Peptides against a protein of PDB entry 3LCN. Designs and how they scored, part 9

Target 1, 96 residues: chain A of PDB entry 3LCN
Amino acid sequence: QYTENLKVIVAEKLAGIPNFNEDIKYVAEYIVLLIVNGGTVESVVDELASLFDSVSRDTLANVVQTAFFALEALQQGESAENIVSKIRMMNAQSLG

## One batch from the design tools (peptide; aimed at target 1 Y26 L33)

Design b2_p13_6_s2 (made by RFdiffusion4, then SolubleMPNN; from b2_p13_6, 7 letters changed)
Fold by OpenDDE base, seed 5:
Structure b2_p13_6_s2 (fold): chain B 96 residues (1-96), chain A 13 residues (1-13)
Amino acid sequence: as target 1 above (96 residues)
Amino acid sequence: SRREEILEKIKEL
């Protein structure tokens, strides 16, 4: 139930990364895949860092931590739309 | 595997 919503949420977070030249949908799907298969923040960041050297480890860690918090929020009943809205606002503020 | 499928799609771009 939450995997598809989480993909949308992670994609929104990735969209805020400047000069990120990867397919956001596929990267979001991979992040969610790693998480649901028992990945930790550290292990998922390690995997992503090995694939995307153009993105700082800190930026990747921020994305992954957001994904884990979003998953918990979804499980606690927060709507995907609300989470996406928050991330969109954060993206806009970071670019300002 | 699903992982390899996704990685292949990512690397093609």
Scores: peptide ipSAE 0.166, ipTM 0.765, DockQ to the pose 0.121
OpenDDE base, seeds 1, 2, 3, 4: peptide ipSAE 0.158, 0.165, 0.152, 0.160; ipTM 0.760, 0.764, 0.747, 0.762

Design b2_p13_6_s3 (made by RFdiffusion4, then SolubleMPNN; from b2_p13_6, 6 letters changed)
Fold by OpenDDE base, seed 1:
Structure b2_p13_6_s3 (fold): chain B 96 residues (1-96), chain A 13 residues (1-13)
Amino acid sequence: as target 1 above (96 residues)
Amino acid sequence: SKKEEILEKIKKL
């Protein structure tokens, strides 16, 4: 139900990773699919770490945890637009 | 490519 919005949210989070030169849409899709198919923070991070060894485990964990929190927020009625805005602000703050 | 690798993984889900 919230998978498409979650993909957009995760993509926004991935866009904040410096020097991450992968197709963000497909990475976001993969993360969301892993989550909705029963993945945990640990299992999804492990999978991503195997694919992107140049990205720190802490960074990957931050992305994945954000996805789980976003899913909960969506289920509680928060709009995708509001969640994206929060992430965008955090991304900008990290770059500053 | 990593993109292709992800696509193959998605197909297996």
Scores: peptide ipSAE 0.491, ipTM 0.910, DockQ to the pose 0.802
OpenDDE base, seeds 2, 3, 4, 5: peptide ipSAE 0.487, 0.486, 0.488, 0.485; ipTM 0.910, 0.909, 0.910, 0.909

Design b2_p13_6_s4 (made by RFdiffusion4, then SolubleMPNN; from b2_p13_6, 4 letters changed)
Fold by OpenDDE base, seed 5:
Structure b2_p13_6_s4 (fold): chain B 96 residues (1-96), chain A 13 residues (1-13)
Amino acid sequence: as target 1 above (96 residues)
Amino acid sequence: SKTEEIKKKIEKL
């Protein structure tokens, strides 16, 4: 199971959202728990949208889809460190 | 806060 690594990965993705003032660790944990308990992209986005109306649905969808892709990548053997590095680079590029 | 709400949701899962 890759839940702990996935939490780190999702946290890195969330860190790229500007002006996001909630505790990244707990938001990441919640997203991962929703996924491992059978959530879909649609259902997890719906849940997050109900909580964070100040974040666009597109941004939330991007976070959630990244989580699902990361989970698959982990299962296929990619390291958490490599995935985090890619996300960090994407965050930096999006801020530029 | 939203964080506190999430903490409560996590506890229920």
Scores: peptide ipSAE 0.687, ipTM 0.953, DockQ to the pose 0.858
OpenDDE base, seeds 1, 2, 3, 4: peptide ipSAE 0.687, 0.687, 0.684, 0.686; ipTM 0.953, 0.953, 0.952, 0.953

Design b2_p13_7 (made by RFdiffusion4)
Pose (drawn by RFdiffusion4):
Structure b2_p13_7 (pose): chain A 96 residues (1-96), chain P 13 residues (1-13)
Amino acid sequence: as target 1 above (96 residues)
Amino acid sequence: SNTEIVKEKIAEL
């Protein structure tokens, strides 16, 4: 199963949203459950937009799309640690 | 609060 890994990956992505004052672990769980229960990028983004009005639609779509891409990479055998490392890099905008 | 709403929505799923 990939659910526990995907939650950690989504939480790392959420940590990169500036001034996102929310409980990251619960938002990540919510997002992962919506995807596991058959959600699409659109349906998950729409659900998140009603909950989190301060965050732009493009930012939310970016988080959800990352969750779908990460689930595919996990199914393709990429380790969760490597995926988290790429997200940290994207969040920091630095190769360092 | 948003955390309480999110927890309720998780329990529904």

Design b2_p13_7_s2 (made by RFdiffusion4, then SolubleMPNN; from b2_p13_7, 5 letters changed)
Fold by OpenDDE base, seed 1:
Structure b2_p13_7_s2 (fold): chain B 96 residues (1-96), chain A 13 residues (1-13)
Amino acid sequence: as target 1 above (96 residues)
Amino acid sequence: SLTEEIKKKIKEL
């Protein structure tokens, strides 16, 4: 039930990746679908790594882990807005 | 394109 909020959150995280030229909306949707269909951090990272050669595995892992943490936060009652704000601040601090 | 490939993968789920 948190899939739509999670898509927004993951999209915000992806927006922090410098020189990322893919459609963030669809990448976020794909990540969320993989997660809700039983994916693990490792399996989702493996899938993404097979698609995005220009993005480091560490960066992908960071995105995916953020998604899992965000899902837990949503389930615990934290608002999507708060989570997005935190990610936005983290993106701003990163000079990648 | 990669975006189109992802769209196809999404449809499969």
Scores: peptide ipSAE 0.554, ipTM 0.926, DockQ to the pose 0.931
OpenDDE base, seeds 2, 3, 4, 5: peptide ipSAE 0.551, 0.551, 0.549, 0.552; ipTM 0.926, 0.926, 0.925, 0.926

Design b2_p13_7_s4 (made by RFdiffusion4, then SolubleMPNN; from b2_p13_7, 6 letters changed)
Fold by OpenDDE base, seed 5:
Structure b2_p13_7_s4 (fold): chain B 96 residues (1-96), chain A 13 residues (1-13)
Amino acid sequence: as target 1 above (96 residues)
Amino acid sequence: SLKEKIEEKIKEL
């Protein structure tokens, strides 16, 4: 399965959140765990919102939706490296 | 801590 690659991808996305002082790798692992255990975008966002009051729901939704899109992309043959690169560029553009 | 909170949530899965 693509869980390990997805963790890396989600971590890259989380790294784009300003002033997010949590263990990104650990949070990414939890997000992936929720997804592979049948979570939906909304249910995963709800879980994260209960943990991270300082992060907007829209931001959390963006992270989670990216994870689901990435999972599908991986399943369709896109490389993890390519997906990470795209997210990294998006993070940089968002900061600009 | 965050880890403790997440670990408790994982037990509920």
Scores: peptide ipSAE 0.524, ipTM 0.916, DockQ to the pose 0.577
OpenDDE base, seeds 1, 2, 3, 4: peptide ipSAE 0.523, 0.519, 0.520, 0.522; ipTM 0.916, 0.915, 0.915, 0.916

Design b2_p13_8 (made by RFdiffusion4; failed a check: a repeat of another design)
Pose (drawn by RFdiffusion4):
Structure b2_p13_8 (pose): chain A 96 residues (1-96), chain P 13 residues (1-13)
Amino acid sequence: as target 1 above (96 residues)
Amino acid sequence: SKTEEVKAKIAAL
């Protein structure tokens, strides 16, 4: 199963949203459950937009799309650690 | 914060 890894990956992505003052672990769990229960990028983004009105739609879509891409990479055998490392790099905008 | 709202939605799923 990839659910536990995907939650950690989504939490790392959420940590990169500035001034996102929410409980990251619960938001990540919510997002992962919506995807596991058959959600699409649109349906998950719409659900998140009603909950988190301060965050732009493009930012939310970016988080959800990352979750779908990461699930595919996990199914393709990429380690969760490597995926988290790429997200940290994207969040920091630095090769360092 | 939306923590309790999000937890309630999780429990519903």

Design b2_p13_8_s1 (made by RFdiffusion4, then SolubleMPNN; from b2_p13_8, 6 letters changed)
Fold by OpenDDE base, seed 1:
Structure b2_p13_8_s1 (fold): chain B 96 residues (1-96), chain A 13 residues (1-13)
Amino acid sequence: as target 1 above (96 residues)
Amino acid sequence: SQTEKIKEKIEKL
């Protein structure tokens, strides 16, 4: 139900990674699919780490955890717009 | 780039 909004949210989070030269839309879609099909933070991070060795595991974990928190927030009634806004602000404050 | 590989993985899910 919240998959499309979650894709947008995850994409916003991924956009904060400097020098990330992948199609953010497809990466976001993949992350969401893994999560809604029963993935855990650990299993999704492991999968992403196998694909993106140039991105630190901590950064990947932060992305994945954000996705899980966002899904919970959506389920609790928070708007996608609010969640995206929060992430955008966090991205702007990040150095790398 | 891993994008094409990801596309393939998505299709398998």
Scores: peptide ipSAE 0.690, ipTM 0.954, DockQ to the pose 0.935
OpenDDE base, seeds 2, 3, 4, 5: peptide ipSAE 0.687, 0.690, 0.689, 0.689; ipTM 0.954, 0.954, 0.954, 0.954

Design b2_p13_8_s2 (made by RFdiffusion4, then SolubleMPNN; from b2_p13_8, 5 letters changed)
Fold by OpenDDE base, seed 1:
Structure b2_p13_8_s2 (fold): chain B 96 residues (1-96), chain A 13 residues (1-13)
Amino acid sequence: as target 1 above (96 residues)
Amino acid sequence: SRTEEIKEKIKEL
C-alpha cells in the first residue's frame, strides 16, 4: 500500500539529519513499522529517543510528525515524488 | 551497533 512509499519519504527526511551515522533505510523501515502497528507520535519518538540519544528529541519528533503527515498526504492522493521533493527542499533549508 | 539493534527490532514486528 503506502508503506513502501512512506519508507522512501521517511528516509529522505532522515537524510537531512547532520552527523547521523546509522543505516537510514533500516531506520526508516522501523519508523514505518511502528506507525502501521499503531504507534503514536509520542510512542515512536520515545522509542527512537531510546535508540538515538545523540539526536535531539525535537529532531526526532520532527521526523516522526513528518512521517504521519506524509502518510495522510499519500492517502489524500499526493504523489510520493512530490512529498519527497518537498522534504528535500526542507532539508536543504535547514542546512542553510 | 544501533543499526543492528534496529534490524533485530524489525524482525520482531
Scores: peptide ipSAE 0.714, ipTM 0.956, DockQ to the pose 0.858
OpenDDE base, seeds 2, 3, 4, 5: peptide ipSAE 0.711, 0.712, 0.711, 0.712; ipTM 0.956, 0.956, 0.956, 0.956

Design b2_p13_8_s3 (made by RFdiffusion4, then SolubleMPNN; from b2_p13_8, 4 letters changed)
Fold by OpenDDE base, seed 1:
Structure b2_p13_8_s3 (fold): chain B 96 residues (1-96), chain A 13 residues (1-13)
Amino acid sequence: as target 1 above (96 residues)
Amino acid sequence: SKTEEIKEKIEEL
């Protein structure tokens, strides 16, 4: 139900990673699919780490955890717009 | 490419 909004949210989070030269839309879609199909933070991070060795595990974990929190927030009634806005602000504050 | 690899993985889910 919230998959499309979650894709947008995860994409916004990925956009904050410096020098990330992959198709953000498809990476976001993949992350969401892994999550809604029963993935855990650990299993999704492991999968992403196998694909993106140039991105630190901590960064990947932060992305994945954000996705899980966002999904919970959506389920609790928070708007996708609000969640995206929060992430955008966090991205702007990040140095790398 | 990694993007193409991801596309393939998505299709498998």
Scores: peptide ipSAE 0.689, ipTM 0.951, DockQ to the pose 0.819
OpenDDE base, seeds 2, 3, 4, 5: peptide ipSAE 0.685, 0.686, 0.687, 0.687; ipTM 0.951, 0.951, 0.951, 0.951

Design b2_p13_8_s4 (made by RFdiffusion4, then SolubleMPNN; from b2_p13_8, 6 letters changed)
Fold by OpenDDE base, seed 5:
Structure b2_p13_8_s4 (fold): chain B 96 residues (1-96), chain A 13 residues (1-13)
Amino acid sequence: as target 1 above (96 residues)
Amino acid sequence: SQTEKIKEKIKEL
């Protein structure tokens, strides 16, 4: 199980959202819990959209899809550190 | 802030 690494990865992705004033750690934990409890991209996005109306649905979908891709990557042997590094680079590029 | 709401939701899972 890769829940702890996935939380770190999702937190890194969330950190790229500008003006996001929620506790990143708890939001990441909640997303991971929804996924491991059988959530789909759409159902998790729907849940997050109900909580965060200040974040676009497209942005939420991007976060959630990244989480699902990261979970698959972890299961295929990619390191959490490598995934985090890629997300960090993407965050920096999106802010530039 | 929705953080407190999320904390409660986490407890339910």
Scores: peptide ipSAE 0.741, ipTM 0.961, DockQ to the pose 0.888
OpenDDE base, seeds 1, 2, 3, 4: peptide ipSAE 0.739, 0.737, 0.740, 0.738; ipTM 0.960, 0.960, 0.960, 0.960

## One batch from the design tools (peptide; aimed at target 1 E22 Y26 V27 L51)

Design b2_p14_1 (made by RFdiffusion4)
Pose (drawn by RFdiffusion4):
Structure b2_p14_1 (pose): chain A 96 residues (1-96), chain P 14 residues (1-14)
Amino acid sequence: as target 1 above (96 residues)
Amino acid sequence: TTDIIKEKIAELKD
């Protein structure tokens, strides 16, 4: 199963949203459950937009799309650690 | 917001 790994990956992505003052673990769990229960990028983004009005739609879509891409990479055999490393890099905008 | 999300998580797990 990939659910536990996907939660950690989504949490790392959420940590990169500036001034996102929310419980990251619970938001990650909520995104992952919506996806596991058959959600699409649109349905998950719409659900998140009603909960988090301060965050732009494009930012939310970016988080959800990352979750779908990461699930595919996990199914393709990429380690969760490597995925997290790429997200940290994207969040920091640095090769360092 | 956390309380709402916990309620929605409980619904999804039912």

Design b2_p14_1_s1 (made by RFdiffusion4, then SolubleMPNN; from b2_p14_1, 8 letters changed)
Fold by OpenDDE base, seed 1:
Structure b2_p14_1_s1 (fold): chain B 96 residues (1-96), chain A 14 residues (1-14)
Amino acid sequence: as target 1 above (96 residues)
Amino acid sequence: LKEEIEKKIKELKE
């Protein structure tokens, strides 16, 4: 029941990556599918790194970790809207 | 990479 909300959340996080020219919707869906199929932070980052060599591993790790944290937040009762809002604020403050 | 990602998504959904 959290997959669709998680896709939206991950998409928001991906939107914060400068010069990222991939289809954010599909990348977000792929990340969520990897997670719900038993992926770990490490395995998902490895997969993404193999696809997007122009994005640093640190940036990818930040995206993936955010996804895992967001999933936990959803399970704990936090609204998707609130999570998206937080991510949007982080994006506006630039990624390190 | 869209086609490749779409393929991977399809595989995971099967």
Scores: peptide ipSAE 0.555, ipTM 0.928, DockQ to the pose 0.981
OpenDDE base, seeds 2, 3, 4, 5: peptide ipSAE 0.551, 0.551, 0.551, 0.547; ipTM 0.928, 0.927, 0.928, 0.927

Design b2_p14_1_s2 (made by RFdiffusion4, then SolubleMPNN; from b2_p14_1, 8 letters changed)
Fold by OpenDDE base, seed 1:
Structure b2_p14_1_s2 (fold): chain B 96 residues (1-96), chain A 14 residues (1-14)
Amino acid sequence: as target 1 above (96 residues)
Amino acid sequence: KKEEILKKIEELKK
């Protein structure tokens, strides 16, 4: 029940990466699928790093950790809209 | 890399 909202949330986070030219929708879907199929922060970061060598590992780790935190927040009852809003504000503060 | 990602997605959806 959280997968679709999580895709939206992850997409918002990916949108904050400068010069990221991949299709955000499909990257977000892939990240969510990796997570719901038992991926860990480490394994998902490893997979993404193998795909996107132009993005720093730290940036990828930030995206993935955000996804895991967002999933927990959804499970605790926080709205997707609120989570997206927070991420949008974080994106505006710049990504490292 | 869209096609590569799509292929990976389809594999996970099986």
Scores: peptide ipSAE 0.719, ipTM 0.957, DockQ to the pose 0.979
OpenDDE base, seeds 2, 3, 4, 5: peptide ipSAE 0.719, 0.719, 0.716, 0.717; ipTM 0.957, 0.957, 0.957, 0.957

Design b2_p14_1_s3 (made by RFdiffusion4, then SolubleMPNN; from b2_p14_1, 8 letters changed)
Fold by OpenDDE base, seed 3:
Structure b2_p14_1_s3 (fold): chain B 96 residues (1-96), chain A 14 residues (1-14)
Amino acid sequence: as target 1 above (96 residues)
Amino acid sequence: KKEEIEKKIEELKK
């Protein structure tokens, strides 16, 4: 039910990664599919790390954990708009 | 890596 909203949220988070030369929409879709098919933080990070060795494991872990937290927030009634706004603010505060 | 990701997505959607 929340897959489409979660894709938007994850895409916003990925947009904060400097010099990330990948199609954000497809990467976001892939992350969400891994999660809804039973992936854990560790297993999803492992998969992404194998694909994107130019991105630090810590950065990937931050993206994945954000996705899991966002999913829980959606299930508890928070709007996708509010979650996206929070992520946008965090992206603006990041030092790379 | 778009083609690789697309393939992985298609496999998960089956």
Scores: peptide ipSAE 0.607, ipTM 0.941, DockQ to the pose 0.980
OpenDDE base, seeds 1, 2, 4, 5: peptide ipSAE 0.603, 0.604, 0.606, 0.603; ipTM 0.940, 0.940, 0.941, 0.940

Design b2_p14_1_s4 (made by RFdiffusion4, then SolubleMPNN; from b2_p14_1, 7 letters changed)
Fold by OpenDDE base, seed 4:
Structure b2_p14_1_s4 (fold): chain B 96 residues (1-96), chain A 14 residues (1-14)
Amino acid sequence: as target 1 above (96 residues)
Amino acid sequence: KKKEIEEKIKELKS
């Protein structure tokens, strides 16, 4: 029930990656699908690392962990809008 | 990688 909100959240996180030349919406959808189909942080990171060798493993791990934290936050009742706002702030700080 | 990701998504949705 949180898949659509999670896609938006993951997309916001991906948007913070500099020089990431991929369709963010598709990548976000793929990440969410991997998670809801039983993926772990490790397995999803491994999959993404195999696809995007131009992105550091640490960056990919940060994206994936953010997705899992966001899913937990959604399940605990936090709004998607609030989570997105936090991620946007973090993106701005990392780019600064 | 767009087409590759699209195919992976299709597989997971099927």
Scores: peptide ipSAE 0.637, ipTM 0.947, DockQ to the pose 0.978
OpenDDE base, seeds 1, 2, 3, 5: peptide ipSAE 0.637, 0.637, 0.634, 0.636; ipTM 0.946, 0.947, 0.946, 0.946

Design b2_p14_2 (made by RFdiffusion4)
Pose (drawn by RFdiffusion4):
Structure b2_p14_2 (pose): chain A 96 residues (1-96), chain P 14 residues (1-14)
Amino acid sequence: as target 1 above (96 residues)
Amino acid sequence: SKTETVKEKIAELK
C-alpha cells in the first residue's frame, strides 16, 4: 500500500505553502482519503477550496496534482524518500 | 482553524 507514504509526501508539499496556518497532518490525510475514495483533481480541489478560502485555486490544484503524480511514481517503484526530496527542493526553490 | 471540520470530514470519509 502507498497510503502512508502518500500522506507524508502530501504533508511535505503542504509545508511549502506560505502563511498556511492549518494542521498539516490532518489536511494531508483528508487529501489522501479523497484520492483513495476515487476523487479526481477537480473534485479534490473543489473540496479543498470550500475549506480553505485564503489559498488560491492554482495553489490548491498544485498540491493535489503533486499527490496524483506522487502516487503514480510510488506505483512505478520510486521511493517515498526520493519524492520527498524533490518536493523539498521545489518548496525551497534551491538545488542546495 | 478548520481542524475540527477536517477531522469530522475524515471520519465521514472512513

Design b2_p14_2_s2 (made by RFdiffusion4, then SolubleMPNN; from b2_p14_2, 5 letters changed)
Fold by OpenDDE base, seed 2:
Structure b2_p14_2_s2 (fold): chain B 96 residues (1-96), chain A 14 residues (1-14)
Amino acid sequence: as target 1 above (96 residues)
Amino acid sequence: SRTEEIKKKIEELK
């Protein structure tokens, strides 16, 4: 029941990656599907790294870990709005 | 295209 909110959250995180020219909506959907189908941080990062070799593994790991943390936060009752706001602020603080 | 590849992967997981 949190998948749609998680897609929005992951999309916001992806939007913070400089020079990321992929379709963010579909990438976010794919990440969420990997997670809800039993993916781990490691397995999801490996999959994304195979697709996007121009993005560092550290950056991908940060995105994926954020997704897992966000899912936990949603399950614990935090609103999607709050999570998105936090990520947006973090994106604004990023130096690239 | 990469988008089409991802779309196929998405459909496989649905």
Scores: peptide ipSAE 0.740, ipTM 0.960, DockQ to the pose 0.779
OpenDDE base, seeds 1, 3, 4, 5: peptide ipSAE 0.739, 0.738, 0.737, 0.737; ipTM 0.960, 0.960, 0.960, 0.960

Design b2_p14_2_s3 (made by RFdiffusion4, then SolubleMPNN; from b2_p14_2, 7 letters changed)
Fold by OpenDDE base, seed 5:
Structure b2_p14_2_s3 (fold): chain B 96 residues (1-96), chain A 14 residues (1-14)
Amino acid sequence: as target 1 above (96 residues)
Amino acid sequence: SRREEILKKIEELK
């Protein structure tokens, strides 16, 4: 139900990663699919770390945890637009 | 390529 909104949210989070050269859209889709197919924070981070070794594990963990929190927020009634706005602001505040 | 690999994984999870 929330998969499409979650893809948008995860894409916004990925857009904050410097020097990330992959298509954000398909990576966001993959992350969401891993989650809805029963992935945990740990298992999804492990999968992403194996694929994107140029991105630190901490950065990947931050992305994945954001996705899980966003899913809970959506289920509790927060709008996707509000969540995206928060992430965009956090991205803008990052020094790197 | 890595992209092709992930796209395949995506299709398997849909």
Scores: peptide ipSAE 0.760, ipTM 0.962, DockQ to the pose 0.776
OpenDDE base, seeds 1, 2, 3, 4: peptide ipSAE 0.759, 0.758, 0.759, 0.759; ipTM 0.962, 0.962, 0.962, 0.962

Design b2_p14_2_s4 (made by RFdiffusion4, then SolubleMPNN; from b2_p14_2, 4 letters changed)
Fold by OpenDDE base, seed 2:
Structure b2_p14_2_s4 (fold): chain B 96 residues (1-96), chain A 14 residues (1-14)
Amino acid sequence: as target 1 above (96 residues)
Amino acid sequence: SRTEEIKEKIEELK
């Protein structure tokens, strides 16, 4: 029941990646589906790295870990709005 | 295209 909120959250995180020219909506959906189908941080990063070689593994790992943390936060009762706000602030602080 | 590739992967997981 958290998948739709998680898609929004992951999309917000992806929006912080400079020069990322992929369709963020579909990438976010794909990441969420990988996670809910039993993916791990490592397996999801490996999949994304195979698709987006122009994005560093560290950046991809940061996105994926954020998704897992966000899912846990949602399950613990934190609102999607709060999580999105935090990510937006983090994106604004990023230097690239 | 890349988008179409991702869309296909998405459909496989639904």
Scores: peptide ipSAE 0.745, ipTM 0.960, DockQ to the pose 0.778
OpenDDE base, seeds 1, 3, 4, 5: peptide ipSAE 0.744, 0.743, 0.743, 0.742; ipTM 0.960, 0.960, 0.960, 0.960

Design b2_p14_3_s4 (made by RFdiffusion4, then SolubleMPNN; its pose is not in this set)
Fold by OpenDDE base, seed 2:
Structure b2_p14_3_s4 (fold): chain B 96 residues (1-96), chain A 14 residues (1-14)
Amino acid sequence: as target 1 above (96 residues)
Amino acid sequence: SRKEELERKIKELK
């Protein structure tokens, strides 16, 4: 139900990672699929860490946690647009 | 390639 919106949200979060030279659309889709297939924060982080060793585990954990929070927010009635805006603001404040 | 790997992983979860 919320998978498509969540993909957009996760993509926005990934776009905030400096020097992340990966296909953001595909990574976002993969993260969402892992989550909707029963992944936990830990298991999804482990999977991503195995794929992208150039990204710190803390950064990956931040992305994954954001995805879970966003999913909950969507389920609670918050609009995808509002969530994306918040993430965009957080990305702008991040220094690396 | 990395893209192909992700595509396979995605396909497996769909």
Scores: peptide ipSAE 0.658, ipTM 0.946, DockQ to the pose 0.739
OpenDDE base, seeds 1, 3, 4, 5: peptide ipSAE 0.654, 0.656, 0.655, 0.657; ipTM 0.945, 0.945, 0.945, 0.945

Design b2_p14_4 (made by RFdiffusion4)
Pose (drawn by RFdiffusion4):
Structure b2_p14_4 (pose): chain A 96 residues (1-96), chain P 14 residues (1-14)
Amino acid sequence: as target 1 above (96 residues)
Amino acid sequence: SKTELIKEKIAELK
């Protein structure tokens, strides 16, 4: 199963949103459950937009799309650690 | 904060 790994990956992505003052672990769980239960990028983004009105649609779509891409990479055998490392790099905008 | 709302929605989804 990839659910536990995907939650950690989604939490790392959420940690990169500036001034996102929410409980990251619960938002990540919510997002992962919506995907596991058959959600699409659109349906998940729409659900998040109603909950988090301060965050732009493009930012939310970016989080959700990252969740779908990460699930595919996990199914393709990429380690969760490597995926988290790429997300940290994207969040910091630095090769360092 | 949306924590309690998110917890309720998680319980529904499970």

Design b2_p14_4_s1 (made by RFdiffusion4, then SolubleMPNN; from b2_p14_4, 4 letters changed)
Fold by OpenDDE base, seed 4:
Structure b2_p14_4_s1 (fold): chain B 96 residues (1-96), chain A 14 residues (1-14)
Amino acid sequence: as target 1 above (96 residues)
Amino acid sequence: SVTEKIKKKIEELK
């Protein structure tokens, strides 16, 4: 039930990756689909790592963990807008 | 491309 909000959130996180040259919306959709289909942090990271050579495993793990945290936050009543704002701030503070 | 691969995978999961 939080899939659409989660897609937006994950997209915001992906937007913080320097030199990311893939379609953010599709990548975000895929990550969310993997999660709602029972994926774990480890399995989703493994899947993404098998696809992305240009993005480090650590960066992918950061994205995926953020998605899982965001999902929990949504379930606990935090707004998507608030979560996005936090991620945007983190993106601005991040070195990459 | 990764995007194209992902597009195909998305359709498999939908």
Scores: peptide ipSAE 0.808, ipTM 0.969, DockQ to the pose 0.913
OpenDDE base, seeds 1, 2, 3, 5: peptide ipSAE 0.807, 0.807, 0.806, 0.806; ipTM 0.969, 0.969, 0.968, 0.968

